# Peptides against a protein of PDB entry 2L9B, part 34

Target 1, 91 residues: chain A of PDB entry 2L9B
Amino acid sequence: ANFLSQKFPELPSGIDVNINMTTPAMMISSELAKKPKEVQLKFLQKFQEWTRAHPEDAVSLLELCPQLSFVTAELLLTNGICKVDDLIPLA
Target 2, 91 residues: chain A of PDB entry 2L9B as posed
Amino acid sequence: ANFLSQKFPELPSGIDVNINMTTPAMMISSELAKKPKEVQLKFLQKFQEWTRAHPEDAASLLELCPQLSFVTAELLLTNGICKVDDLIPLA

## One batch from the design tools (peptide; aimed at target 1 Q67 L68)

Design b1_p29_6_s3 (made by RFdiffusion4, then SolubleMPNN; from b1_p29_6, 11 letters changed)
Fold by OpenDDE base, seed 4:
Structure b1_p29_6_s3 (fold): chain B 91 residues (1-91), chain A 29 residues (1-29)
Amino acid sequence: as target 1 above (91 residues)
Amino acid sequence: SEAERIGKEFMEILKETGIEETFVGREIR
């Protein structure tokens, strides 16, 4: 029905979430946290590589979906890659 | 469009990591 559903039919069905960034991010993070650590790390790796290779595209994506920034931060924290203090300057 | 291209690239990342069924992709939709 909406633009994204039409253009990305391969996406699974969405779910109603609050409009703010935190609630959707928490929901996404919760689901990702259920995946094996290897899957989480692989996502971080691929996302990192993609953002480095396509910084302008990455900025555009994160502007469109700022909740992904918080998701990424949460994954970094939960996997012990970063500490809270490491992310404070970015907040 | 640029948005579509970025979305497709992101979806490929999700597919490669096996998390396309998570709320990451669904939230974008």
Scores: peptide ipSAE 0.056, ipTM 0.603, DockQ to the pose 0.260
OpenDDE base, seeds 1, 2, 3, 5: peptide ipSAE 0.033, 0.029, 0.038, 0.054; ipTM 0.508, 0.515, 0.576, 0.585; seed 2 fails the geometry check

Design b1_p29_6_s4 (made by RFdiffusion4, then SolubleMPNN; from b1_p29_6, 14 letters changed)
Fold by OpenDDE base, seed 5:
Structure b1_p29_6_s4 (fold): chain B 91 residues (1-91), chain A 29 residues (1-29)
Amino acid sequence: as target 1 above (91 residues)
Amino acid sequence: SEAQEIGQQFFDILDETGIQDTFIGRGIL
């Protein structure tokens, strides 16, 4: 069994994105924007705490699910926590 | 197991924020 099945057995397969209508990035950005600011910041806080407690698992998760990297970056940028230049070294 | 606990903690984060319903429930992630 791979990492995802071991650590996240409840993770669904996901769905295809209609590339004629949108992109994964645009879809994620749109859905995040629908969440209240306090919810967005709460996610960042909790995810930061989890990654600190489980750094190796966090790295594996982000490698296998790059959508989460985009989610995190988008939330940092849209909430004015980071600038684009701050993230360039990490890309 | 420890593996399940780690995964459950992550899902708890998503559940607390409602992001689980949005991204996992809708298959965006």
Scores: peptide ipSAE 0.173, ipTM 0.706, DockQ to the pose 0.378
OpenDDE base, seeds 1, 2, 3, 4: peptide ipSAE 0.078, 0.045, 0.105, 0.024; ipTM 0.586, 0.592, 0.615, 0.542

Design b1_p29_7 (made by RFdiffusion4)
Pose (drawn by RFdiffusion4):
Structure b1_p29_7 (pose): chain A 91 residues (1-91), chain P 29 residues (1-29)
Amino acid sequence: as target 2 above (91 residues)
Amino acid sequence: DPLLEEFDEIMELEGNEFVEKALEFLLTH
């Protein structure tokens, strides 16, 4: 994964989830949604600028690392920026 | 909110480091 070792070498793997009692998706929502609204908006706007400045980098990272792909989608959902039906065009 | 204060520290970062730290924060907190 030379692309990552060059640009994104410190990518987090994610937390370990016991999916015998808690689903990852539900944790994903409660994870981002338990945060104050300012965080999702701060992340998404800051990230929006970073991804505009670096469309290839940002897209390729989302290509390989799904946490961010859905992290962004869930943040879009919790703020009402986008809905699930708006994400299926992306899917 | 402590989470906001910790995340605001990450907002001072730029480039790929911001993405890595922000993603780590969002996955762990």

Design b1_p29_7_s1 (made by RFdiffusion4, then SolubleMPNN; from b1_p29_7, 9 letters changed)
Fold by OpenDDE base, seed 4:
Structure b1_p29_7_s1 (fold): chain B 91 residues (1-91), chain A 29 residues (1-29)
Amino acid sequence: as target 1 above (91 residues)
Amino acid sequence: DPLLEEFEKLMELEGPEFVSEALKFLLYN
């Protein structure tokens, strides 16, 4: 059993994005936009708290699911929590 | 849990690879 199966046993299998119709970034942005800002912010808050409480698991999760890095960055940017320039030094 | 469902939904979507910019921001801000 690997990390994902142990920590997230109900995680569905990932789906391929049809690059002829959309891009992963577009799809993620679209899915995020379906949620109210309050829900987006709550997700960020809970993810932040979880990340601080489980930093090694958070690193593992983001390495295995790099789309989550995009998700969190997108949410930070779209909700005005930070600017693009704020993320550049962290790369 | 709505947050867990959303979390898992987002993880289902493939996306671009980023290093850890957002993680670092979340950890220290």
Scores: peptide ipSAE 0.123, ipTM 0.639, DockQ to the pose 0.062
OpenDDE base, seeds 1, 2, 3, 5: peptide ipSAE 0.028, 0.066, 0.029, 0.044; ipTM 0.541, 0.575, 0.530, 0.545

Design b1_p29_7_s2 (made by RFdiffusion4, then SolubleMPNN; from b1_p29_7, 13 letters changed)
Fold by OpenDDE base, seed 5:
Structure b1_p29_7_s2 (fold): chain B 91 residues (1-91), chain A 29 residues (1-29)
Amino acid sequence: as target 1 above (91 residues)
Amino acid sequence: SKLLEEFEEILKLSGPKFVSEALKFLLEK
């Protein structure tokens, strides 16, 4: 019943990270890479559409779950949509 | 939302439990 769960009740609880074996960033990159390219692109498309439809909720979600910003950036880079230099102005 | 339902597996990497573990990682750096 924390604030995040109250604001986004359908948000999954998440997973453990054994920091002695990996890092959150490594885990994100690895798990994203397990998804087919088509699914990755679909996520970007749907997330963009959802953000446009729910801008204030999107801001809240990204603030509470900054990993989603990393997810978005990683998917843009790995799918050749953006280069690192393209994202620097947004940081 | 439909986004959360369709991409739950991806969003597990941004859930409260994941965030707490990420915070632990950051605090140990």
Scores: peptide ipSAE 0.204, ipTM 0.712, DockQ to the pose 0.070
OpenDDE base, seeds 1, 2, 3, 4: peptide ipSAE 0.105, 0.027, 0.034, 0.117; ipTM 0.608, 0.569, 0.519, 0.597

Design b1_p29_7_s3 (made by RFdiffusion4, then SolubleMPNN; from b1_p29_7, 10 letters changed)
Fold by OpenDDE base, seed 1:
Structure b1_p29_7_s3 (fold): chain B 91 residues (1-91), chain A 29 residues (1-29)
Amino acid sequence: as target 1 above (91 residues)
Amino acid sequence: DELLEEFEKIMELEGAKFVSEALRFLLNK
């Protein structure tokens, strides 16, 4: 069994994106903007705590779900926790 | 599980290819 089926058996498959109208990045940013700031910060807090407690599982999750890396980076930037220049060397 | 619930919501979106190392770097600060 793969990592996702074992650790997150109820994860949905996702929705298709029409690239003629939008991009995955735009869709993600739009969905994030629907969440209140307090919810965004709570997600960051819980994900950070889980990542530190389960580093090996965190690496596997981020490799299989790279959209979560974009989600986290976007939330860190939009909430003023870090600056764009901090991420440029990694992109 | 609150973390699982948030992941389930995010995974409703189509997967996108982005740099995974960026998240790891930022969380280690």
Scores: peptide ipSAE 0.029, ipTM 0.552, DockQ to the pose 0.060
OpenDDE base, seeds 2, 3, 4, 5: peptide ipSAE 0.058, 0.020, 0.098, 0.025; ipTM 0.518, 0.443, 0.594, 0.464; seeds 2, 4, 5 fail the geometry check

Design b1_p29_7_s4 (made by RFdiffusion4, then SolubleMPNN; from b1_p29_7, 9 letters changed)
Fold by OpenDDE base, seed 2:
Structure b1_p29_7_s4 (fold): chain B 91 residues (1-91), chain A 29 residues (1-29)
Amino acid sequence: as target 1 above (91 residues)
Amino acid sequence: DPLLEEFEKIMELEGAKFVSEALKFLLYK
């Protein structure tokens, strides 16, 4: 148990993906696409507000859960809010 | 976990579920 795991002990670890059939990215993308645009935008808005209020916790959360980073990036891109170049500084 | 609880409240129930679904998948770097 490291610091990140101790800080977010109740976050799910995730599940393994059958890499012979798909990828985590593909599965996440598929699940995201099932959410209506309004829900996607609401997530982005709320997450943005939360990260502004809790920047250090947000960084830790994103480090522990790269899934969430992927979710955020993809939603920004798919909704036309950001371009790929806009995300480069964050890498 | 107080932090997770706060996050879920801020995201509301639907947002919490949305994040939960996304977190089901392992991403490797």
Scores: peptide ipSAE 0.105, ipTM 0.585, DockQ to the pose 0.140
OpenDDE base, seeds 1, 3, 4, 5: peptide ipSAE 0.048, 0.054, 0.028, 0.045; ipTM 0.552, 0.534, 0.491, 0.548

Design b1_p29_8 (made by RFdiffusion4)
Pose (drawn by RFdiffusion4):
Structure b1_p29_8 (pose): chain A 91 residues (1-91), chain P 29 residues (1-29)
Amino acid sequence: as target 2 above (91 residues)
Amino acid sequence: SNVIPDDLWTMMKELLSSMPKASQILNEL
């Protein structure tokens, strides 16, 4: 993964989830949604600028690392910026 | 070298570290 070792070498793997009692998706929501609204908006706007400045980098990272792909989608959902039906055009 | 601004990286790393592992998300899908 030269693209990552060059640009994104310190990518987090994610937390270990016991999916025998908790689903990853539910944890994903409670994880981002338990955060104050300012955080999702701060991340998404800052991230929006970064991805506009670096469309290839940002897209390719989302291509390989799904946590961020859905992290962004869940944040869009919790703020009401986008809905699930708005994400299926992306899917 | 990381191309993500340090402030955004900090937020992104925090958020991504708290997410389920990629394998777990993909298996659920």

Design b1_p29_8_s1 (made by RFdiffusion4, then SolubleMPNN; from b1_p29_8, 10 letters changed)
Fold by OpenDDE base, seed 2:
Structure b1_p29_8_s1 (fold): chain B 91 residues (1-91), chain A 29 residues (1-29)
Amino acid sequence: as target 1 above (91 residues)
Amino acid sequence: PSIIPKDLFEMLKELLSSMPKQEQILKEL
């Protein structure tokens, strides 16, 4: 029961990846690809809107759920919104 | 009041339920 988990309660912990079968990065990529493009874009829009309005909380969320950093990067790249170079300043 | 809007929260819940656990991401970093 750390500070961040209290700040963002009721979020799923996620799946325990069998590293003998796949990698976390591969799982993220494949799961995102299952979602319709319109759903992917809707998430990006809502997440970016919230992040812009609440940058400190967004940072906290990304600390608690580092999966979302991979998710966001993947979605930006696969939807042709950003290139890898565009993400460097965010690191 | 919730920090995250309900619609975004529901999307996050659905998304994270199929994503790798935090601890496994941190392990790769």
Scores: peptide ipSAE 0.666, ipTM 0.916, DockQ to the pose 0.682
OpenDDE base, seeds 1, 3, 4, 5: peptide ipSAE 0.664, 0.664, 0.665, 0.664; ipTM 0.916, 0.915, 0.916, 0.916

Design b1_p29_8_s2 (made by RFdiffusion4, then SolubleMPNN; from b1_p29_8, 11 letters changed)
Fold by OpenDDE base, seed 2:
Structure b1_p29_8_s2 (fold): chain B 91 residues (1-91), chain A 29 residues (1-29)
Amino acid sequence: as target 1 above (91 residues)
Amino acid sequence: PSIIPEDLWKMLSELLSGMPKQEQILAEL
C-alpha cells in the first residue's frame, strides 16, 4: 500500500462516511450527480485517454483508489455510454 | 514528471476530496 501511494502524486484520502446517515455508494452517487454533465464527460474523456495509454498504471491507480472503480462505472452507466453487461468482463 | 497529467490530476483531486475513504470502500467489498 505504501509502495502504491509512492507511484502517484499525492491524492486526497477522501471523507469518512457516517454509516448511520448514508453509505459509501450513496455518497459516490450523490457527489457525482452534483457535477455538471460536461464535467462528468470531461473527466471520462481524460481518464479513458490516460487509461488507454497507461493501462498498467490505471490498474494500479484503481487499486490505490478503489473509489474510482465505482465512480467510473456509475459515470459510464448514467451517461449512457455503456450498460451493466459491458462491465461484467471487468469484474 | 508525473505519471498522471496535470489536468487529470486536478480533476482526480477534486473528485476524491468528496469521495469516501479507501478503507470504507474496501470494507463494503
Scores: peptide ipSAE 0.648, ipTM 0.911, DockQ to the pose 0.693
OpenDDE base, seeds 1, 3, 4, 5: peptide ipSAE 0.645, 0.645, 0.646, 0.647; ipTM 0.911, 0.911, 0.912, 0.911

Design b1_p29_8_s3 (made by RFdiffusion4, then SolubleMPNN; from b1_p29_8, 11 letters changed)
Fold by OpenDDE base, seed 4:
Structure b1_p29_8_s3 (fold): chain B 91 residues (1-91), chain A 29 residues (1-29)
Amino acid sequence: as target 1 above (91 residues)
Amino acid sequence: PSIIPKDLFEMLSELLSGMPKQSQILSEL
Protein backbone atom coordinates (compact mmCIF):
# COMPACT_ATOMS: atom_id res chain seq x y z
CA ALA B 1 0.00 0.00 0.00
CA ASN B 2 1.18 3.50 -0.87
CA PHE B 3 -0.06 7.02 -0.31
CA LEU B 4 -2.58 6.66 -3.14
CA SER B 5 -4.40 3.91 -1.28
CA GLN B 6 -4.99 6.37 1.55
CA LYS B 7 -7.10 8.51 -0.75
CA PHE B 8 -9.33 5.58 -1.62
CA PRO B 9 -8.94 3.04 1.20
CA GLU B 10 -12.31 1.36 0.77
CA LEU B 11 -12.02 0.46 -2.91
CA PRO B 12 -11.80 -3.26 -3.73
CA SER B 13 -8.51 -4.69 -4.95
CA GLY B 14 -10.15 -6.97 -7.46
CA ILE B 15 -9.68 -10.56 -8.53
CA ASP B 16 -6.73 -12.65 -9.60
CA VAL B 17 -6.96 -13.53 -13.27
CA ASN B 18 -6.29 -17.10 -14.27
CA ILE B 19 -3.93 -16.41 -17.13
CA ASN B 20 -4.40 -19.92 -18.42
CA MET B 21 -8.04 -19.17 -19.16
CA THR B 22 -8.30 -15.49 -19.94
CA THR B 23 -6.53 -12.13 -20.03
CA PRO B 24 -7.17 -9.06 -17.92
CA ALA B 25 -8.55 -7.25 -20.97
CA MET B 26 -10.89 -10.11 -21.79
CA MET B 27 -12.06 -10.28 -18.21
CA ILE B 28 -12.80 -6.57 -18.13
CA SER B 29 -14.74 -6.78 -21.37
CA SER B 30 -16.70 -9.77 -20.13
CA GLU B 31 -17.59 -8.21 -16.79
CA LEU B 32 -18.71 -4.98 -18.39
CA ALA B 33 -20.89 -6.82 -20.86
CA LYS B 34 -22.80 -8.27 -17.93
CA LYS B 35 -23.96 -4.79 -16.95
CA PRO B 36 -27.14 -3.37 -18.47
CA LYS B 37 -26.59 -0.58 -20.96
CA GLU B 38 -28.34 1.83 -18.62
CA VAL B 39 -25.86 1.01 -15.88
CA GLN B 40 -22.92 1.35 -18.25
CA LEU B 41 -24.03 4.76 -19.42
CA LYS B 42 -24.81 5.90 -15.90
CA PHE B 43 -21.31 5.00 -14.78
CA LEU B 44 -19.75 6.80 -17.72
CA GLN B 45 -21.80 9.89 -17.03
CA LYS B 46 -21.00 9.98 -13.33
CA PHE B 47 -17.35 9.14 -13.77
CA GLN B 48 -16.77 11.67 -16.53
CA GLU B 49 -18.60 14.32 -14.56
CA TRP B 50 -16.44 13.68 -11.51
CA THR B 51 -13.28 13.56 -13.60
CA ARG B 52 -13.99 16.92 -15.18
CA ALA B 53 -14.63 18.47 -11.80
CA HIS B 54 -11.72 16.78 -10.00
CA PRO B 55 -8.98 16.02 -12.53
CA GLU B 56 -6.19 15.71 -9.95
CA ASP B 57 -8.08 13.14 -7.90
CA ALA B 58 -9.12 11.37 -11.09
CA VAL B 59 -5.47 10.95 -12.04
CA SER B 60 -4.76 9.55 -8.59
CA LEU B 61 -7.64 7.12 -8.91
CA LEU B 62 -6.49 5.91 -12.32
CA GLU B 63 -2.99 5.41 -10.97
CA LEU B 64 -4.33 3.35 -8.09
CA CYS B 65 -6.92 1.55 -10.20
CA PRO B 66 -5.57 1.34 -13.75
CA GLN B 67 -8.43 -1.05 -14.50
CA LEU B 68 -10.62 2.01 -14.82
CA SER B 69 -8.72 3.29 -17.83
CA PHE B 70 -9.58 0.10 -19.66
CA VAL B 71 -13.12 0.19 -18.33
CA THR B 72 -13.68 3.71 -19.57
CA ALA B 73 -12.23 3.01 -23.00
CA GLU B 74 -14.24 -0.19 -23.35
CA LEU B 75 -17.49 1.47 -22.39
CA LEU B 76 -16.95 4.36 -24.77
CA LEU B 77 -16.28 1.97 -27.63
CA THR B 78 -18.99 -0.60 -26.97
CA ASN B 79 -21.66 2.05 -26.51
CA GLY B 80 -20.71 3.79 -29.73
CA ILE B 81 -19.67 7.00 -28.03
CA CYS B 82 -16.27 6.99 -29.70
CA LYS B 83 -14.14 4.92 -32.02
CA VAL B 84 -10.66 3.50 -31.64
CA ASP B 85 -9.29 6.37 -33.69
CA ASP B 86 -10.68 8.78 -31.12
CA LEU B 87 -8.71 7.11 -28.34
CA ILE B 88 -5.37 6.96 -30.14
CA PRO B 89 -4.47 10.61 -29.50
CA LEU B 90 -5.18 10.11 -25.81
CA ALA B 91 -2.97 7.04 -25.39
CA PRO A 1 -17.60 15.21 2.55
CA SER A 2 -15.99 12.50 0.49
CA ILE A 3 -13.39 12.57 -2.25
CA ILE A 4 -15.80 10.53 -4.38
CA PRO A 5 -19.58 11.01 -4.34
CA LYS A 6 -21.43 8.17 -2.65
CA ASP A 7 -23.27 7.01 -5.75
CA LEU A 8 -20.13 6.94 -7.87
CA PHE A 9 -18.21 5.23 -5.08
CA GLU A 10 -20.78 2.46 -4.90
CA MET A 11 -20.61 1.95 -8.64
CA LEU A 12 -16.82 1.92 -8.57
CA SER A 13 -16.77 -0.58 -5.74
CA GLU A 14 -19.15 -2.90 -7.53
CA LEU A 15 -17.13 -2.71 -10.74
CA LEU A 16 -13.72 -3.11 -9.17
CA SER A 17 -14.79 -6.11 -7.11
CA GLY A 18 -15.13 -8.07 -10.32
CA MET A 19 -12.14 -6.61 -12.16
CA PRO A 20 -8.57 -7.88 -12.40
CA LYS A 21 -6.25 -6.72 -9.66
CA GLN A 22 -4.22 -3.63 -10.44
CA SER A 23 -0.96 -5.58 -10.38
CA GLN A 24 -2.09 -7.69 -13.30
CA ILE A 25 -3.11 -4.63 -15.27
CA LEU A 26 0.19 -2.89 -14.64
CA SER A 27 2.12 -5.98 -15.66
CA GLU A 28 0.45 -5.84 -19.05
CA LEU A 29 1.73 -2.32 -19.71
Scores: peptide ipSAE 0.654, ipTM 0.913, DockQ to the pose 0.657
OpenDDE base, seeds 1, 2, 3, 5: peptide ipSAE 0.651, 0.652, 0.651, 0.652; ipTM 0.912, 0.912, 0.912, 0.912

Design b1_p29_8_s4 (made by RFdiffusion4, then SolubleMPNN; from b1_p29_8, 9 letters changed)
Fold by OpenDDE base, seed 4:
Structure b1_p29_8_s4 (fold): chain B 91 residues (1-91), chain A 29 residues (1-29)
Amino acid sequence: as target 1 above (91 residues)
Amino acid sequence: PSIIPEDLWKMLSELLSGMPKASQILKEL
């Protein structure tokens, strides 16, 4: 019910994490690992292309869905596209 | 016309449906 939500309507809100069982970071890692590598790379490619073409909207999306920052970082790392040291300067 | 292409939108939706809620991510920051 805010401006950002209006820009990207009908995106799933996600799941409540039971902090006694796992952490949000662990959950993200687990969910990503369930996806075939081809799917991971496809998403990463499409998302990066969109981000490059629409950087302002990409920032808005990441503000609305901060999960995606972690998703993107994890996918880059787990698929050997970058190293942790490559991400540190961006934080 | 959409801000996000349909194919990317579908992928985002599928991903986010299984992700922690944004509020819990923000709390961890």
Scores: peptide ipSAE 0.653, ipTM 0.908, DockQ to the pose 0.679
OpenDDE base, seeds 1, 2, 3, 5: peptide ipSAE 0.651, 0.652, 0.651, 0.652; ipTM 0.907, 0.906, 0.906, 0.907

## One batch from the design tools (peptide; aimed at target 1 F8 P55 Q67 S69)

Design b1_p30_1 (made by RFdiffusion4; failed a check: the pose's geometry)
Pose (drawn by RFdiffusion4):
Structure b1_p30_1 (pose): chain A 91 residues (1-91), chain P 30 residues (1-30)
Amino acid sequence: as target 2 above (91 residues)
Amino acid sequence: PLFEPVDTGYTAEDFKKALEFIHEKIDEYF
């Protein structure tokens, strides 16, 4: 994964989830949604600028690391920026 | 631990289109 070792070498793997009692998706929502609204908006706008400045980098990172792909989607959902039906065109 | 790449079945071009869409919706929202 030279692309990562060059640009994104310190990517987090994610937390370990016991999916015998809690689903990852539900944790994903309660994870981002339990945060104050300012955080999702801060992240998404800051990230929006970073991804505009670096479309290849940002897209390729989303290509390989799904946490961010759906992290972005869930934050879009919780703020009402986008809906699930708006994400299927992305899917 | 560090992340290892995952095959999502999507290409960078797909995510570029997705970002364009998302950026538009973020702009509309704000």

Design b1_p30_1_s1 (made by RFdiffusion4, then SolubleMPNN; from b1_p30_1, 11 letters changed; failed a check: the pose's geometry)
Amino acid sequence: AKFVPVDTGKTPEDWKKGLDFINEKIDKYL

Design b1_p30_1_s2 (made by RFdiffusion4, then SolubleMPNN; from b1_p30_1, 10 letters changed; failed a check: the pose's geometry)
Amino acid sequence: SLFQPVDTGKTPEDWKRGLEFLSEKIDEYL

Design b1_p30_1_s4 (made by RFdiffusion4, then SolubleMPNN; from b1_p30_1, 9 letters changed; failed a check: the pose's geometry)
Amino acid sequence: PLFQPVDTGKTPEDYKKGLEFMNEKIDKYL

Design b1_p30_2 (made by RFdiffusion4)
Pose (drawn by RFdiffusion4):
Structure b1_p30_2 (pose): chain A 91 residues (1-91), chain P 30 residues (1-30)
Amino acid sequence: as target 2 above (91 residues)
Amino acid sequence: SENFAKGVDFDALHAFFDKVIERDKGTSTA
């Protein structure tokens, strides 16, 4: 993964989830949604600028690392910026 | 038995992007 070793070498793997009692998706929501609204908005706007400045980098990272792809979608959902039906056009 | 999968670690992702955005500050590939 030369693209990552060059640009994104310190990518987090994610937390370990016991999916015998808790689903990853539910954790994903409670994870981002338990945060104050300022955080999702701060992240998404800051990230929006970074992805505009670096469309190839940002898209390719989302291509390989799904946590961010859905992290962004869930943040869009919790703020009401986008809905699930708005994400299926992306899917 | 117990089964594990990777979940979202938003704090780690946030800290990662803080570094990435600071590194790439003032640059653009667009």

Design b1_p30_2_s1 (made by RFdiffusion4, then SolubleMPNN; from b1_p30_2, 10 letters changed)
Fold by OpenDDE base, seed 1:
Structure b1_p30_2_s1 (fold): chain B 91 residues (1-91), chain A 30 residues (1-30)
Amino acid sequence: as target 1 above (91 residues)
Amino acid sequence: MVKFAKGADIDALIAFFDKQIARDAGKSTA
């Protein structure tokens, strides 16, 4: 059994990526860019709120689902909240 | 095919965290 599914059973499954035609990062960035800025900021707000209440679970989620780390970093950068230099300690 | 865009479904993720937050609030007041 997948530990991620057991710990976070209601976590969205996401979409398939054809790795022969695109990279996962390109696909994720493209999908994020389709969302309104309001929705992007809402995600960051909700994730931050949940993380503050559950820091250990947040670490587990990001380790088990590295896509979310990429998403968070991408949204922080594209919305001008962080600079690339700010992400160095997280790498 | 592998699901590499789990985090790209922002709307679903917002709903997920909303449910978690609501559950937390319920437990806190119980």
Scores: peptide ipSAE 0.540, ipTM 0.839, DockQ to the pose 0.315
OpenDDE base, seeds 2, 3, 4, 5: peptide ipSAE 0.494, 0.505, 0.399, 0.511; ipTM 0.817, 0.825, 0.783, 0.825

Design b1_p30_2_s2 (made by RFdiffusion4, then SolubleMPNN; from b1_p30_2, 11 letters changed)
Fold by OpenDDE base, seed 5:
Structure b1_p30_2_s2 (fold): chain B 91 residues (1-91), chain A 30 residues (1-30)
Amino acid sequence: as target 1 above (91 residues)
Amino acid sequence: MVKFAKGADIDAIIEFFDKQIERDAGTTTA
């Protein structure tokens, strides 16, 4: 967490999950579903643009913040951009 | 394999990327 904050100082901290009452995946999926499709697609567009400009930082970010990989996968699936079979090699 | 420690604030993440992209553009056009 300290290293993550140092490398990406403006990155949001996120929301802690009470794992006794729900799973992180369930919570994230629920929060994503509350957002308009336009916002969901905007996330994918901005993440793609930033990743192209900073591929090394993108790898670091996804390693340090694995939930972001889940967010991306969930949005790709929900919006019909990818199928679950396309993501199996990445799991 | 994906680990889950926190939920994501998608609006805040978008803002983060926007700021990064703006800084990149600024350095290129300056």
Scores: peptide ipSAE 0.390, ipTM 0.764, DockQ to the pose 0.273
OpenDDE base, seeds 1, 2, 3, 4: peptide ipSAE 0.374, 0.335, 0.365, 0.360; ipTM 0.754, 0.725, 0.746, 0.743

Design b1_p30_2_s3 (made by RFdiffusion4, then SolubleMPNN; from b1_p30_2, 11 letters changed)
Fold by OpenDDE base, seed 1:
Structure b1_p30_2_s3 (fold): chain B 91 residues (1-91), chain A 30 residues (1-30)
Amino acid sequence: as target 1 above (91 residues)
Amino acid sequence: SVTFAKGADIDALIAFFDKQIAKYAGTTTA
């Protein structure tokens, strides 16, 4: 198993994006939008809680799976928790 | 094609973090 599998063995498996038909960003945004607001907020709460308790693991996860940064940013923006300007320092 | 983790699967991510939180409940990484 690779490092990601070793450190986070229960992390969901990857999914392919047909880049000839869509982009990863569009696919992620579309899938996220299918979930109700309460579920979207629940994710943010759980991720925040976990990150506070285990910041080094959170950094590792986001480095290995940068798409999760997009997920988080998208949810923060679409739920009105953050403005685009709030995310500029992280870009 | 491009492969990415199922980060768009919110339910799966919530379950994942729930397990992580449970596993390390009461602990803090410094």
Scores: peptide ipSAE 0.363, ipTM 0.765, DockQ to the pose 0.399
OpenDDE base, seeds 2, 3, 4, 5: peptide ipSAE 0.271, 0.330, 0.304, 0.307; ipTM 0.691, 0.744, 0.730, 0.730

Design b1_p30_2_s4 (made by RFdiffusion4, then SolubleMPNN; from b1_p30_2, 10 letters changed)
Fold by OpenDDE base, seed 2:
Formats: C-alpha cells, structure tokens, sequence
Structure b1_p30_2_s4 (fold): chain B 91 residues (1-91), chain A 30 residues (1-30)
C-alpha cells in the first residue's frame, strides 16, 4: 500500500480514467455534470465539515489528490459560492 | 491507474466524510 492508502485507508478508489480517451479534468467535469445540484452541495457541506474536524488531514488529502482540489474549485465556481479571484490565495 | 488518473465518486466521498465525521463525534462524546 502506498502512503495515501496508509494515511486514508477508507478513502474511495475513485473512478478509473482512461487517459488515452480523456483527461482527468474532463472526466471530473463530466461526472460533476451528471450529479444533481443537491449532491454537489452535499459534497461541499460534508467536505467542509470534515475539514473542520480534520484540518491537517484535509490539507494532506488535497495535496495528495489534486483531483479533489479541482473538484472543490469547480463546485465553488459553478454553484456561485465564490469567484475566480477568491481562489487565488488557494493556488 | 495512477492517482492522478483517478476520477472522483461523489457519493462514495460523501460516505467517506460521513464516516470520518461519525468517528470524530464518537471520540468527542466518549
């Protein structure tokens, strides 16, 4: 098991991406679009709550899983929670 | 596939966070 699996053993494996057919970002955006707004907001809510309980782990997770950083940014923007300029400090 | 080539399962992630939150709540409430 790699470091990620050791630190977050219960973390879902995610969806395999065929990089020959599409980019991870494109797939993530596509998967996001398939989910209703309610699910998108629920994800943000739960992630926020988890981050408050485990702030250091949240930072580690986002560093180790850049796809989650992309997801979070995309959801914040698409749901009108923040603007692009608000993400600058996080980059 | 490499970690960078993994998409996200939103329902699974929500469940993951819920489990972590429940664990934290359990430790806080003894």
Amino acid sequence: as target 1 above (91 residues)
Amino acid sequence: MTLYAKGVDFDALIAFFDKQIAREAGTTTA
Scores: peptide ipSAE 0.362, ipTM 0.748, DockQ to the pose 0.370
OpenDDE base, seeds 1, 3, 4, 5: peptide ipSAE 0.352, 0.196, 0.208, 0.218; ipTM 0.744, 0.621, 0.634, 0.642

Design b1_p30_3 (made by RFdiffusion4)
Pose (drawn by RFdiffusion4):
Structure b1_p30_3 (pose): chain A 91 residues (1-91), chain P 30 residues (1-30)
Amino acid sequence: as target 2 above (91 residues)
Amino acid sequence: HSIYETYQELFELAGPLAKDALKDYIDSKE
């Protein structure tokens, strides 16, 4: 993964979830949604600028690392920026 | 929303992996 070792070498793997009692998706929502609204908006706007400045980098990272792909989507959902039906055009 | 439009533009550049992963995520929420 030369693309990552060059640009994104310190990518987090994610937390370990016991999916015998908790689903990853539910944790994903409660994870981002338990945060104050300012955080999702701060992340998404800052990230929006970063991804505009670096479309290839940002898209390729989303290509390989799904946590961010759906992290962005869930943050879009919790703020009402985008709905699930708006994500299926992305899917 | 501009954030969504920017994110949509990234998915136009993204390959099938990102789209499949997002689909799986959406399905998990059903």

Design b1_p30_3_s1 (made by RFdiffusion4, then SolubleMPNN; from b1_p30_3, 14 letters changed)
Fold by OpenDDE base, seed 4:
Structure b1_p30_3_s1 (fold): chain B 91 residues (1-91), chain A 30 residues (1-30)
Amino acid sequence: as target 1 above (91 residues)
Amino acid sequence: SEIYEILAELFRLAGEAARRALRDYIESLR
């Protein structure tokens, strides 16, 4: 929470979700899935660029919000960037 | 793809919790 506040000062206050790890990720993925494919790919590209510019912050974000692994994997699969077998070695 | 390679590296560097989340998702697809 402190990390997010420091690195993303314009981030609105959030609400703690007291459900299992995958459910919030499923919700995020569902919302992204409602967007056009080009928007999803643009999102990944911007995330990639940010990761390259701020790798340490990207790692910290993923550690703080491990649910993003689910969301990112879903986007990769849905947009044909990789297959399930490609993700197995990462788990 | 280039995007996949970068994100894969992120997941490699991320903590075990992130990898567990990914594993859970992968298992849900099996």
Scores: peptide ipSAE 0.341, ipTM 0.844, DockQ to the pose 0.594
OpenDDE base, seeds 1, 2, 3, 5: peptide ipSAE 0.282, 0.159, 0.292, 0.190; ipTM 0.811, 0.736, 0.825, 0.727

Design b1_p30_3_s2 (made by RFdiffusion4, then SolubleMPNN; from b1_p30_3, 14 letters changed)
Fold by OpenDDE base, seed 2:
Structure b1_p30_3_s2 (fold): chain B 91 residues (1-91), chain A 30 residues (1-30)
Amino acid sequence: as target 1 above (91 residues)
Amino acid sequence: SEIFETLAELFKLAGEAAKQALQDFLDSLK
């Protein structure tokens, strides 16, 4: 079994994005905007705590799942937690 | 857990075919 299957067996497969109609970034931004602000912030807090406790797993997850890197960045930006320049070292 | 349910929900927003496009976007921020 690969890393994702071992560490995150509950994660489903992602869905294909019809790039003729939209982009992954637009789709993710739109879906995130559907979440209440309190839910967005709660996710960031929980994810921060988890990454602190499991730094190696967190790095591996984000490397293997670029969508989650974008999600994290988008949430940080849209909630005014950081600016684009703050994300450059992490992108 | 709540965090993994949230991750799973967000994870579904992009499949394998979208990974490179997302990486390209991230690279564009540099």
Scores: peptide ipSAE 0.094, ipTM 0.608, DockQ to the pose 0.083
OpenDDE base, seeds 1, 3, 4, 5: peptide ipSAE 0.069, 0.024, 0.085, 0.068; ipTM 0.550, 0.509, 0.616, 0.584

